# Ledger of designs, part 34: peptides against a protein of PDB entry 8BZL

Target 1, 228 residues: chain A of PDB entry 8BZL
Amino acid sequence: SYDRAITVFSPDGHLFQVEYAQEAVKKGSTAVGVRGRDIVVLGVEKKSVAKLQDERTVRKICALDDNVCMAFAGLTADARIVINRARVECQSHRLTVEDPVTVEYITRYIASLKQRYTQSNGRRPFGISALIVGFDFDGTPRLYQTDPSGTYHAWKANAIGRGAKSVREFLEKNYTDEAIETDDLTIKLVIKALLEVVQSGGKNIELAVMRRDQSLKILNPEEIEKYV
Target 2, 242 residues: chain B of PDB entry 8BZL
Amino acid sequence: SRRYDSRTTIFSPEGRLYQVEYAMEAIGHAGTCLGILANDGVLLAAERRNIHKLLDEVFFSEKIYKLNEDMACSVAGITSDANVLTNELRLIAQRYLLQYQEPIPCEQLVTALCDIKQAYTQFGGKRPFGVSLLYIGWDKHYGFQLYQSDPSGNYGGWKATCIGNNSAAAVSMLKQDYKEGEMTLKSALALAIKVLNKTMDVSKLSAEKVEIATLTRENGKTVIRVLKQKEVEQLIKKHEEE

## One batch from the design tools (peptide; made by RFdiffusion4, then SolubleMPNN)

Design b1_p10_2_s1 (from b1_p10_2, 4 letters changed)
Fold by OpenDDE base, seed 5:
Structure b1_p10_2_s1 (fold): chain B 228 residues (1-228), chain C 242 residues (1-242), chain A 10 residues (1-10)
Amino acid sequence: as target 1 above (228 residues)
Amino acid sequence: as target 2 above (242 residues)
Amino acid sequence: SMARLLDPYE
């Protein structure tokens, strides 16, 4: 039927709509995440900031709760839906369980949401991947990645979006215990990784850091330039 | 692939949502609407295409809608879709006011509608709304604001922007002439006339073909005013003299 | 173009 979106298996076992949603992710701005020892860092390419556009309204990194934030690649409007649902779940969890969510918990929630949209009649998959970072209540830093299929994994470092391949290759070569020994080194690693695909440094990068027992901090361009 | 543009909104092999893109193309053929943010106010200027002498009621505003006491919007695209969305905006704003006993923040109203738009791009049996909107407003958090939203449910804040026919050319002109931090409402009005004169698909700009609304603050209250035809005539005349 | 600035994929 042409009047409904249906994700079905091909004869060779492929879910085409999921694969095509992954292609939508590849068209998105690049995002990178790195887990340090006592810090998590997210960096995103700022390609869509134009003259006369208010930078305040262009956010690729957002807080889900006090202890969790995420970056995404792909359809911005789809991301808002996921973010809103995740925020509600975080608050609900605090009310019902009386503790903040673990990073894994909220990742699993998001993953489950995405998965449902791959199996429900009349729905298309979400065209987004997400990097979800934060701290568990025990103080452990975490990094997770989700894709349109609803799969998720824990990572030391990862990247999503149009430049993800190059960024991942950089991270695979340069992510070492020495490279993340300090918070500053971890931040520097993220910036260097993102600069593999982004030109003009601090003007085209959104960078956020979360330290243990601290709220999400978005770095200003001047702060970013100190690490370049 | 034609297979993916004729069905409900689904992904193409390249990850494109063709129905959303086609909706955006449709808006490109609609009448021009522009918004300009100034230090002391914000304005909407829109092309008025339906000038029929036989209309029983003089519609003061064809494309500009008051949403609440602090916000207004302009629409480009399918009129019926626009009516549905503007009504929804009013309902959202009213429900918020009733629930929280304060006006809805501007960006929150925009995002609420954008989530609805997004839903119409994701659920089967639905088509995207063929409408883009410009929003002007004031709130205590960010002061005067200008937003743009499209059929995808995406939105952004702007100092100045344009939707509809010849929007790309209009944006280019705005980029050239907009002076950040120095824009008065008076200057913004002049700029609006200048841009419309060049971008509207008309032989000559006339007051009957232009709608302008301003949003200002007076004595701690928001004032939304649609300019009278005589006022618009004066603006056009002034532009012609320059 | 404005359509490009509001690219739904970004």
Scores: peptide ipSAE 0.045, ipTM 0.637, DockQ to the pose 0.632
Fold by OpenDDE base, seed 3:
Structure b1_p10_2_s1 (fold): chain B 228 residues (1-228), chain C 242 residues (1-242), chain A 10 residues (1-10)
Amino acid sequence: as target 1 above (228 residues)
Amino acid sequence: as target 2 above (242 residues)
Amino acid sequence: SMARLLDPYE
């Protein structure tokens, strides 16, 4: 039926709608995440904001809670739905368990949500991948990635979106203990990684930093330029 | 490729939602709607295409709708879809007011509708709404605001923007003439007329073909006013004299 | 034209 979005297995065992959703992710702006020693950093390719557009409404990095933030690649509207549900869950968890969520917990929640949309009749998969970073209550920095299928894994560093392949290749070569020895070096690593795919330097990068026991900080362009 | 074009809520092999894109294409053929944010107010200007003398009801506004005391919107696209969405906006705003005993913040109203739009792109048995909206409003959080939303459920804030027919050209003109930080409502009105005059496929701009609404603050209250035809005529005349 | 202003994939 044309009226129903159905994710079904192909004869070869493929979930085409999930794979196609992954293609949607590849059309999205590049996002990169890096876990440092005591810092997590998210960087996103910022397409030139239209001259008359309010920059306030153009955010690719969002907080899920005080200790967790997320970047995504793919369908922005889909991402908003996921973000909203994740935020509700974070608050609910605080109320019911009396502790903030672990980064793994909220990632698993998001992953489960995505997975359900791959199996539910009448729903298409979410066209987003997400990088979820933050700190557990014990102060451990975490980085997770999830994709449209609902799979998730922990990473030291990763990238999603259009330039993800190039960024990942860069990170594979340059992510060392020395490269993340300090917060500043970790930030520099993210910027350098993004510069592999982003033209015109710091003006086209959005960068968010979360340090241990600190709130999410979005760096302004001037601050980013200091690291270039 | 055609198999995915006809299905409402599935990804193409390339990861595209063609039904959403087609909805956006349909909007490109709709009447032009402009929004301009000024320091002392915000306005909507819309092309009125349906000027039928046999209309039983004097539609004071075909394209501009009051949502609540603090917000209005203009629509480009399928009229029936627009009616549904504008009604939903009013309901959302009213429910919020009843629940919280304060007006809904502008962005929250926009996002609430955008979530509905998104749902119609993700759930089976539904098609995307063939409507883009411009929202103008005031709230205590951000003051005067202008938003744009599309069939995908995406939205953004703007200083000035355009939807519908010749929107790209209109946006280009707005970029050229919009003076950031110095825009008065008066200058915004003049700019709106200028842009509409060039973007509307009419030989001469007439007041009967243009709807303009302004949102201002007077004595701590939001005032939404649809300009009278005579006022619009004066604006057009002034433009022609320049 | 609208798709360029508000790309749903970004």
Scores: peptide ipSAE 0.151, ipTM 0.733, DockQ to the pose 0.671; fails the geometry check
Fold by OpenDDE base, seed 2:
Structure b1_p10_2_s1 (fold): chain B 228 residues (1-228), chain C 242 residues (1-242), chain A 10 residues (1-10)
Amino acid sequence: as target 1 above (228 residues)
Amino acid sequence: as target 2 above (242 residues)
Amino acid sequence: SMARLLDPYE
């Protein structure tokens, strides 16, 4: 192993490699997450699939377990590593504890993994932020966000990636109890939020919903258009 | 800043991994490789740059490698890196076969290697692999498949794509001429020759400078065949007559 | 423009 410190403190106390990894996140496609009353919704800016590319191999939202899913912004290959590690942990938890992970638990696991890569010799930070949503075993919907530093927080709604600022501003203004009163309204809120930064309407949005005691559902374009 | 592009793979202030980008740029200068998915098969066509005058017959594959009974790949980039990665692919495939008593699904093999590539972009003292790969294969889940992977560890499935020298131009031609749902292996071969004829830096395309492999299904078995020089000559001749 | 696959940041 190469025993070299990559992420070090600057004279003014900054971890520049972590900050620069956050810049990599800002280059990623926009993702938004919203926690409703009995639903969690992830939306991602869908870049047009290149002609002749197989669309099935282009996914920005993935399941970590039956009760947890994740969207990310930043380096795709880095994300795959994190996703795989998280999936293994989810399965391990089910085997050892005999219960699915809480959304907070798996978020903390991912956060810890990221943090280690900011402090270990010969490793650079992960260039990704993640929105992690799902349901705890008690049926409580959860939304967490984590960044390259390994910090994480719970949110009602949040966004990451290129258009995150605009999306967050929209959510700050429009996230109300009334706006999430129903599943449909919650979905509509996510779509409206993404439309702040996504061009050409609903055809450029990937949307996933998870309801209580239901598996992750990826909406097709027709289903999305009815909310536009 | 030059300090971020001349050292171990680290983030620039703008969040870029320059060593990965430079590896991709280097591959752009390598020999052209293209892949085309058809209804009844999938093919790889690659430029052969190393020609030995003392060879009696040129039937070896410089850039196309059989990985297992159901998959093959072509490589563009640093030869030594390619050898390491192709060997690793074979090992991964064999380990899977031993463990599960069935061939590894195509995409799983691709992702396994991509994870290795990614690691070489994240761990200190390592440089990215200077190699892009095209994968052709068949499995019971998705049938005939074509994948592309790059030094970053990213990958994607394709109906047709190209890596190496003049890949952008090749992709443009493929976009224009590829007819989804109507592509036969025969038509794919013709398209491959057409694209190579336009993208290779040669006055006239010759069989000695082109390697072509096809993957088909016959009697419920995958058949991977590297075309003989005479067969390639016939394809070129047919193209010239049109 | 780099092909989508060649953009490691997406």
Scores: peptide ipSAE 0.044, ipTM 0.642, DockQ to the pose 0.559

Design b1_p10_2_s1 (from b1_p10_2, 4 letters changed)
Fold by OpenDDE base, seed 4:
Structure b1_p10_2_s1 (fold): chain B 228 residues (1-228), chain C 242 residues (1-242), chain A 10 residues (1-10)
Amino acid sequence: as target 1 above (228 residues)
Amino acid sequence: as target 2 above (242 residues)
Amino acid sequence: SMARLLDPYE
């Protein structure tokens, strides 16, 4: 059966393993990204950390470099591999080109990596989608998304994971120039978007903010509650 | 739908990796392993199932392995897989030490192995390792640490956790009885005995069926010690008196 | 279903 083979087209032209990997992404916790004027914001659904679990080890938002961070939905172990590869590439780029990567560059790298895993009989696709945000060297905020297929696009705002549809619908309605006029409004937009699918408010949201020429900041629950 | 579970390293139509899930299920039937983090140390407690009278006294615990001077692990699952992974952990730790002239941080060792586990879930011709591990360790970055990893290559840090047979019940008990911020190694040992006594469904817990290792810091050095049978007996006795 | 401590999909 074609749906059981890795990297094989079905008679109707489907890559089932890629499609099934996308289904794995839909099982993941929801992540949202929004590009503001001078800010990029990532938010993720924080499932109730199991009692006795160390919260430090449950982070779904990771820095790739000083100017780039990533949120993902899907297989956590797969994500770790992608993150590690991306980090190495970011460092390599700094050494060889003497400048940090652009957000587009590192996204393309990740996308290419994913694509290669869809075209080898010895490999299954990565079961992750990623939202990649950051600032280019010129100070331009960027948001990209990549899927298991290796496809990537630039976005103003987007969402991935189990609640992505609802969050995207919210963003389509509410993302306006006015809604992102300030950093605070942009943050508020992300929180409101996540609240469409996350119950119990700020306690179940992880939020990361990157401002121009600033490092990634993960907001604490108290800071998040100020925006709710 | 049943045909998708027969192949390794593929997604089901629903986006599930059944071979990974089945490996995790298999581990649920393995001997129980507990880990508990305390303020002054960390411990592993494991069920010893192979009590063969003819077994020569193995110096090291059947299920608890020293990885380096600062870390140990316990395994639940396929023994042969466990042996491969524990050896790999030791090699990774040694290579790091040689390269950087300092011990590998605990989480880095865990992640290195988890990357290997993940690879066995993604590359064709390989099956997932049928093993979950508990890691205990100390490093200068985070102090005493407890980690759990599974066949998927996922891992997490824990204050207390359990893998293997009746792990769900054990975790429930740990959640109930673990006192955050007040856990001493002594209290942790008592808790381990309590949980094992319930988890192993035995009328009387025998010291012969339990392996316990503690990791502490003494004079700026990590000390990993496997408790003697007599010490375990004393812990069991204390539990029975309460 | 045995309570899985670690969800590979999260």
Scores: peptide ipSAE 0.131, ipTM 0.766, DockQ to the pose 0.686; fails the geometry check

Design b1_p10_2_s2 (from b1_p10_2, 6 letters changed)
Fold by OpenDDE base, seed 4:
Structure b1_p10_2_s2 (fold): chain B 228 residues (1-228), chain C 242 residues (1-242), chain A 10 residues (1-10)
Amino acid sequence: as target 1 above (228 residues)
Amino acid sequence: as target 2 above (242 residues)
Amino acid sequence: SMARLLDRYQ
């Protein structure tokens, strides 16, 4: 008999395939997102790129649109599917509504996609969580997180992946209005948060910054070292 | 529990896709395939395992497939699965050409197939493809390129890599001997022979057991060439003299 | 190898 991917309730009301997909997320490298006043920052733990691997093809941070970017943790191939679907939706929205998506809108779209894969027999859940950051058309910075279940919430700061617990604990203690008062302080907060789980300092961190009315900027290692 | 080992496209309690892992294990038993990126070209080198005397020699390549004028691939794993995937690659490339009146970018072709592979890991009633591929190509965006994809639908770009039997050992050797920025196609060919000689469980490397294809640019055109047996013999001889 | 398995997760 062909094993159908079946997400069913356990007798105690658990969706085990969703929970197991969340375990897949925990195998991913750590990603952190922080919303500042006029900035959103994504930081990711760089996996040691295998010698001879092209670094260009190893990306954990991607643009969904000009005003939205995403970091993920979990199955890379699953992430690519979600990213592609989200990008198509962003473009479709621009064509039909004549405005860019709000960060909430695209998050809801991704969440709905994930949810459908938890309810349909013959599909397994996506093994990814995502941090989605960007700016709404009114200039409001946003951070959302979504998980394999299709749940999503708005956050001031959050983390996903293997080191997420430690990073979240750090953020809970250190995220204050003072800590995000400036763009530079916000960036520093992300770096400090990642350093809780990343060994060997700034060399193993990738940072992406989006400021109001600006495109996504990936910081180079030298720029990151200035904040360490 | 063993129940999660046998089921297709479901997560284990630990968040693993065992069917994908088992597909990857199956690939480890396939013949070795190497890819090496050089400054002036890219190559594939593959082990020929099925040298049956009754095979019609007309098959120039058992494991290396031309995809279009600018790309080729080598395969490791289940032959039937490989045939399906290589055919899909060709179809994707042709559809793109028809639609856009230009060749498909290398990474885009790889990604398109990887999305298919991924789907076979997510939809029930499907099993993962038991195939890994190495892709070589040229496009106007990135020049010469080497990619690897696996049953999960994951892919990556590489300067040099290996799939199939003894791939871990081969990769280790490539890491030691690959000179970044200084790799010519000539040196890449020599490196390929060196690695194959050490990784193939043969007493003596012979040209009949090795397929090599090179991808170069000549007069603004991509040239994909499968080396003749005599050329491979010369490469082996040169290696034995060093 | 565990290393190759880890490449599936980012």
Scores: peptide ipSAE 0.253, ipTM 0.753, DockQ to the pose 0.519; fails the geometry check
Fold by OpenDDE base, seed 3:
Structure b1_p10_2_s2 (fold): chain B 228 residues (1-228), chain C 242 residues (1-242), chain A 10 residues (1-10)
Amino acid sequence: as target 1 above (228 residues)
Amino acid sequence: as target 2 above (242 residues)
Amino acid sequence: SMARLLDRYQ
């Protein structure tokens, strides 16, 4: 029946719709996340905003709660659905448990949501991967990545989207304790990583920084240039 | 490729949603709709294609719909789909008003519909809506606003944009002539006529083939006005004299 | 146009 979006196993055990959703992720602009000692940093490749487009409506980094933010790669509309549900869950958790979510908790929630969309008849997978960063209530910085399958893992650093391979290779070589010794060095690491795939330097990079006991800060272009 | 073309709401091997792309292609065949944001207002200008003498003088705009007191939209694409979506927009706006005793913020209304559009791209048994919309509105948060949404459920804010037939050419013209920070509603109207005159596949632009609505603020109230045919004629005449 | 189609992905 052509009427139903179905995710089924191939004879060789593949979930093609999940794999194809991962291809959708690769069409997204690059996002990178790095966990520092007392900081988490998200960096994203800015798509050239069309002339006459309002930049405020083009966001690849969003807050899920005061202590958690997310960057994504893939289908923008799909991401909005996930973000909205995650935000509701964060608020619900605060009301019911009387504490903010842990980064792992909200990641698991998102992952479970994604997984359900791979197993439910009449639904296609979400065409997004996400980098989720933040601080647990104990002040521990966290970075998680999730993909269309609903898998998730904790990372020191990771990247998603079209340039993810090159960025990851850079991070594998350059992520050291010395490289993240300070907040500024951690930010520099993210910028350098993005510059592997982003042309024209800091003008095409958006950075979000969350420090311990501080709110999410989106760096302006002038602030980014100080790190270049 | 054809195997995925016949199935709704599935990814192709390359990560594409062909049904969404085909819906967008259908919109490309619809009449041109323009939106322009000015300092003192926002406007929609739309091509009227269905001029049948036997149509009852429906004073109602074919392509421009009032959503509430603070918002209007223009549609490009499948008429039946457009009717469903515009009705849904009105319902969402009214439900919000009832619940919160305040008008829905412009972007929230846009996103609410976009979530519905997205759902029709993700859930089985449904096809994407073959409709793109331009939204104009005012709210206390951002003032005058212009948004565009497509069948995918994606949206964006704009200073000026175009959907439908020859939209790419129209956008190029808007980029050339739009003066950021200096756009008055009067200049926006003139620009709309200029762009429509070049993008509509007509030998001569006539007022009967163009619908224009303006959204302004007067005495602390939003005023949505569809221009009378005579007013549009004057705009066209002025353009021809330049 | 391809340019507008690309806006579906971020």
Scores: peptide ipSAE 0.249, ipTM 0.733, DockQ to the pose 0.524
Fold by OpenDDE base, seed 1:
Structure b1_p10_2_s2 (fold): chain B 228 residues (1-228), chain C 242 residues (1-242), chain A 10 residues (1-10)
Amino acid sequence: as target 1 above (228 residues)
Amino acid sequence: as target 2 above (242 residues)
Amino acid sequence: SMARLLDRYQ
């Protein structure tokens, strides 16, 4: 059976292992990204941290560099590998090119990495999708999404993981220029979008905000409640 | 569904890695290991199953391994796999020490091994390690720490957790009895005995069947100590009197 | 437990 082979084409042209990796992504908690005018916002569904688990070790949003952060959905261990490689590349780029990576550049790097794992014998695809946000050196906010296939696109707003469909439907209806007119409105949009799928309100949401010429800020629960 | 069960590096239609799941299932049959973080230390408690009269005097813990001066681990799962992984942990820790002239941070050691575990789930021709680990340690960054890792290469930090046989029941008990911010090493030891007494498939808990190690700080140094049998007996006796 | 299996996905 072709679906038992490591990432080979089926007779009808499907890469089943890539498709199944996408199913692994759907098992992940929801992540949402929104590009505002001068802000990028990532929101994630906090998986119920087990009582007695250290929250510090449960991270769905990670900085790749000072100007780029990433949220993922899917296999946590796979994500760690991708994040580490991306971080190394960001640092390498700074050393060799003497400038930070563009969001597109690092996205393309991650995408290429993922793609190689779909075409290399003896390797399975990464079971993760990622939302990559940040600012280019010119101050332009960017949002990219990549999937297990290595495909990537730029977005105004997008979602990945279990509740992605509902969140995207919400964003399609509510993403307007007015809705992102201010930083606060943009943050509010992300929260509202996540609340479509997240139970128990703001307690189960993690938000990361990157403003123009500012470092990544993870909002505390009190700050999130102000927008609810 | 079984058609996806035989290969390590194949996703099922549902996005599952069955060999990783089966490795986790295998760990469920291993002896119970507990970890508890206290304000003044951290401990590991493990079930000792291999008690044979012909075994030469076991001077060392069967399931608790010292990794370096600041870290120890306990293992649940396939013994041979555990030996390989514990050796790798020691090597990683020593390489770091050599390179940076300071001990490896606890989480970095855990993640390094987890990356190895993950690789065995992604690269063909290899099976997952049939081992979960509990790590205890101290570093200057976060103080006393407890981590758990599984065959997938996932890990997490914990106040208290359990791996191996009846781990779910143990975790439930820990959730009920663990008092955040108030846990002393003494109370943690008592809690460990309480949980082991209920989760081990033995009629009566005995010191010969339990290994306990504590990690503390004394005079700015980490002290890893395996409790003597007499000390464990006293803990058991205290529990029976309550 | 299924709960622990789900912890592999974030």
Scores: peptide ipSAE 0.276, ipTM 0.755, DockQ to the pose 0.523; fails the geometry check

Design b1_p10_2_s2 (from b1_p10_2, 6 letters changed)
Fold by OpenDDE base, seed 2:
Structure b1_p10_2_s2 (fold): chain B 228 residues (1-228), chain C 242 residues (1-242), chain A 10 residues (1-10)
Amino acid sequence: as target 1 above (228 residues)
Amino acid sequence: as target 2 above (242 residues)
Amino acid sequence: SMARLLDRYQ
């Protein structure tokens, strides 16, 4: 059956392995990204960690470089591979071009990597989508999304994972210039969006903020509760 | 036999490359893209399907890609495959420019990419690219040109053609209405709107769902222009009045 | 639910 083969076309022109990889993404916890005026915000749904599991080992938000962060949904092991390769590329770019990567550049790199795994013999697609946020060297905030197929687009706001539909519907209604007028309003927007799908309030949300000319900041639960 | 369906780079007993054919089927699910050659220019018209409020509008065109100063293309098929191929086209064009200090001839660029696509049907156990392209361009050898290429690596020059959803119906309409030797860019634009209006599965054609690019020559320079939404609206309005 | 993702096809 085509669903058990490598990534090949079905008779009706579908790449089933890519579609199934997208289903794997939907099994992931929800992640949301929002681009503000001078801020980018990533929020993720915290999965209940087993009592004996080290919470530090379950990170869904990762820095790729000083100016770029990524949240993902889907297979954690697949994400690790992509993150590591992206980090290496970011460092390589700094060495060869003498500037940090643009958010678009590193997104394109990740997208190309994913695409190659959809066209290489004996390889399956990556079972991850990613939200990639950061600042270009000119200070422009950026948000990109990638999926298992290797497609990527720039967004004002987007969501991935299980609750992505509901979160996106919320963002489509509530993302306005007024709603992102300040950094605090932008953060509130992300929290409100996640609360559409996250139960038990701010305790189950992880939030990362990157402001212009500042490093990534992961908010602690107390800081998040101030916005709820 | 299912064996021929799942393997790349193999012929069926009937001499068919099923994975290439299936890649063609994938293209049929993509939005419609038209190309029309005129005496004074060439155009691409493409259906825009991905209209999302939250998309960052930084992209002037979703389906039409500038390749160099003298060429542009439109794509039907898998988006990720399209991105890889369009990037490769740009790289080939730039390498040629650096090596020869002149722009790559249009057909040569098309052929170079077609060789890559063909290789993916013959070597390496890789799947074909699920992409067809329309190319518009100008060079000093043949003037204004329109090409089409498919996943097999086959290509051809055209006066008018269509790829993607309902392409067969569109081509039939183009054959009926295309007047050889009398086609102006203005008439080509009108024809493009006419064909899209009938081919796109929409109740009403709107400017937000159509991207149009024109390639012309002005003062000895190639000008590639993506039409503004207002210009497309005017073309649609004019068509509705006829 | 997958229909709301960006079309994989251009």
Scores: peptide ipSAE 0.040, ipTM 0.537, DockQ to the pose 0.038; fails the geometry check

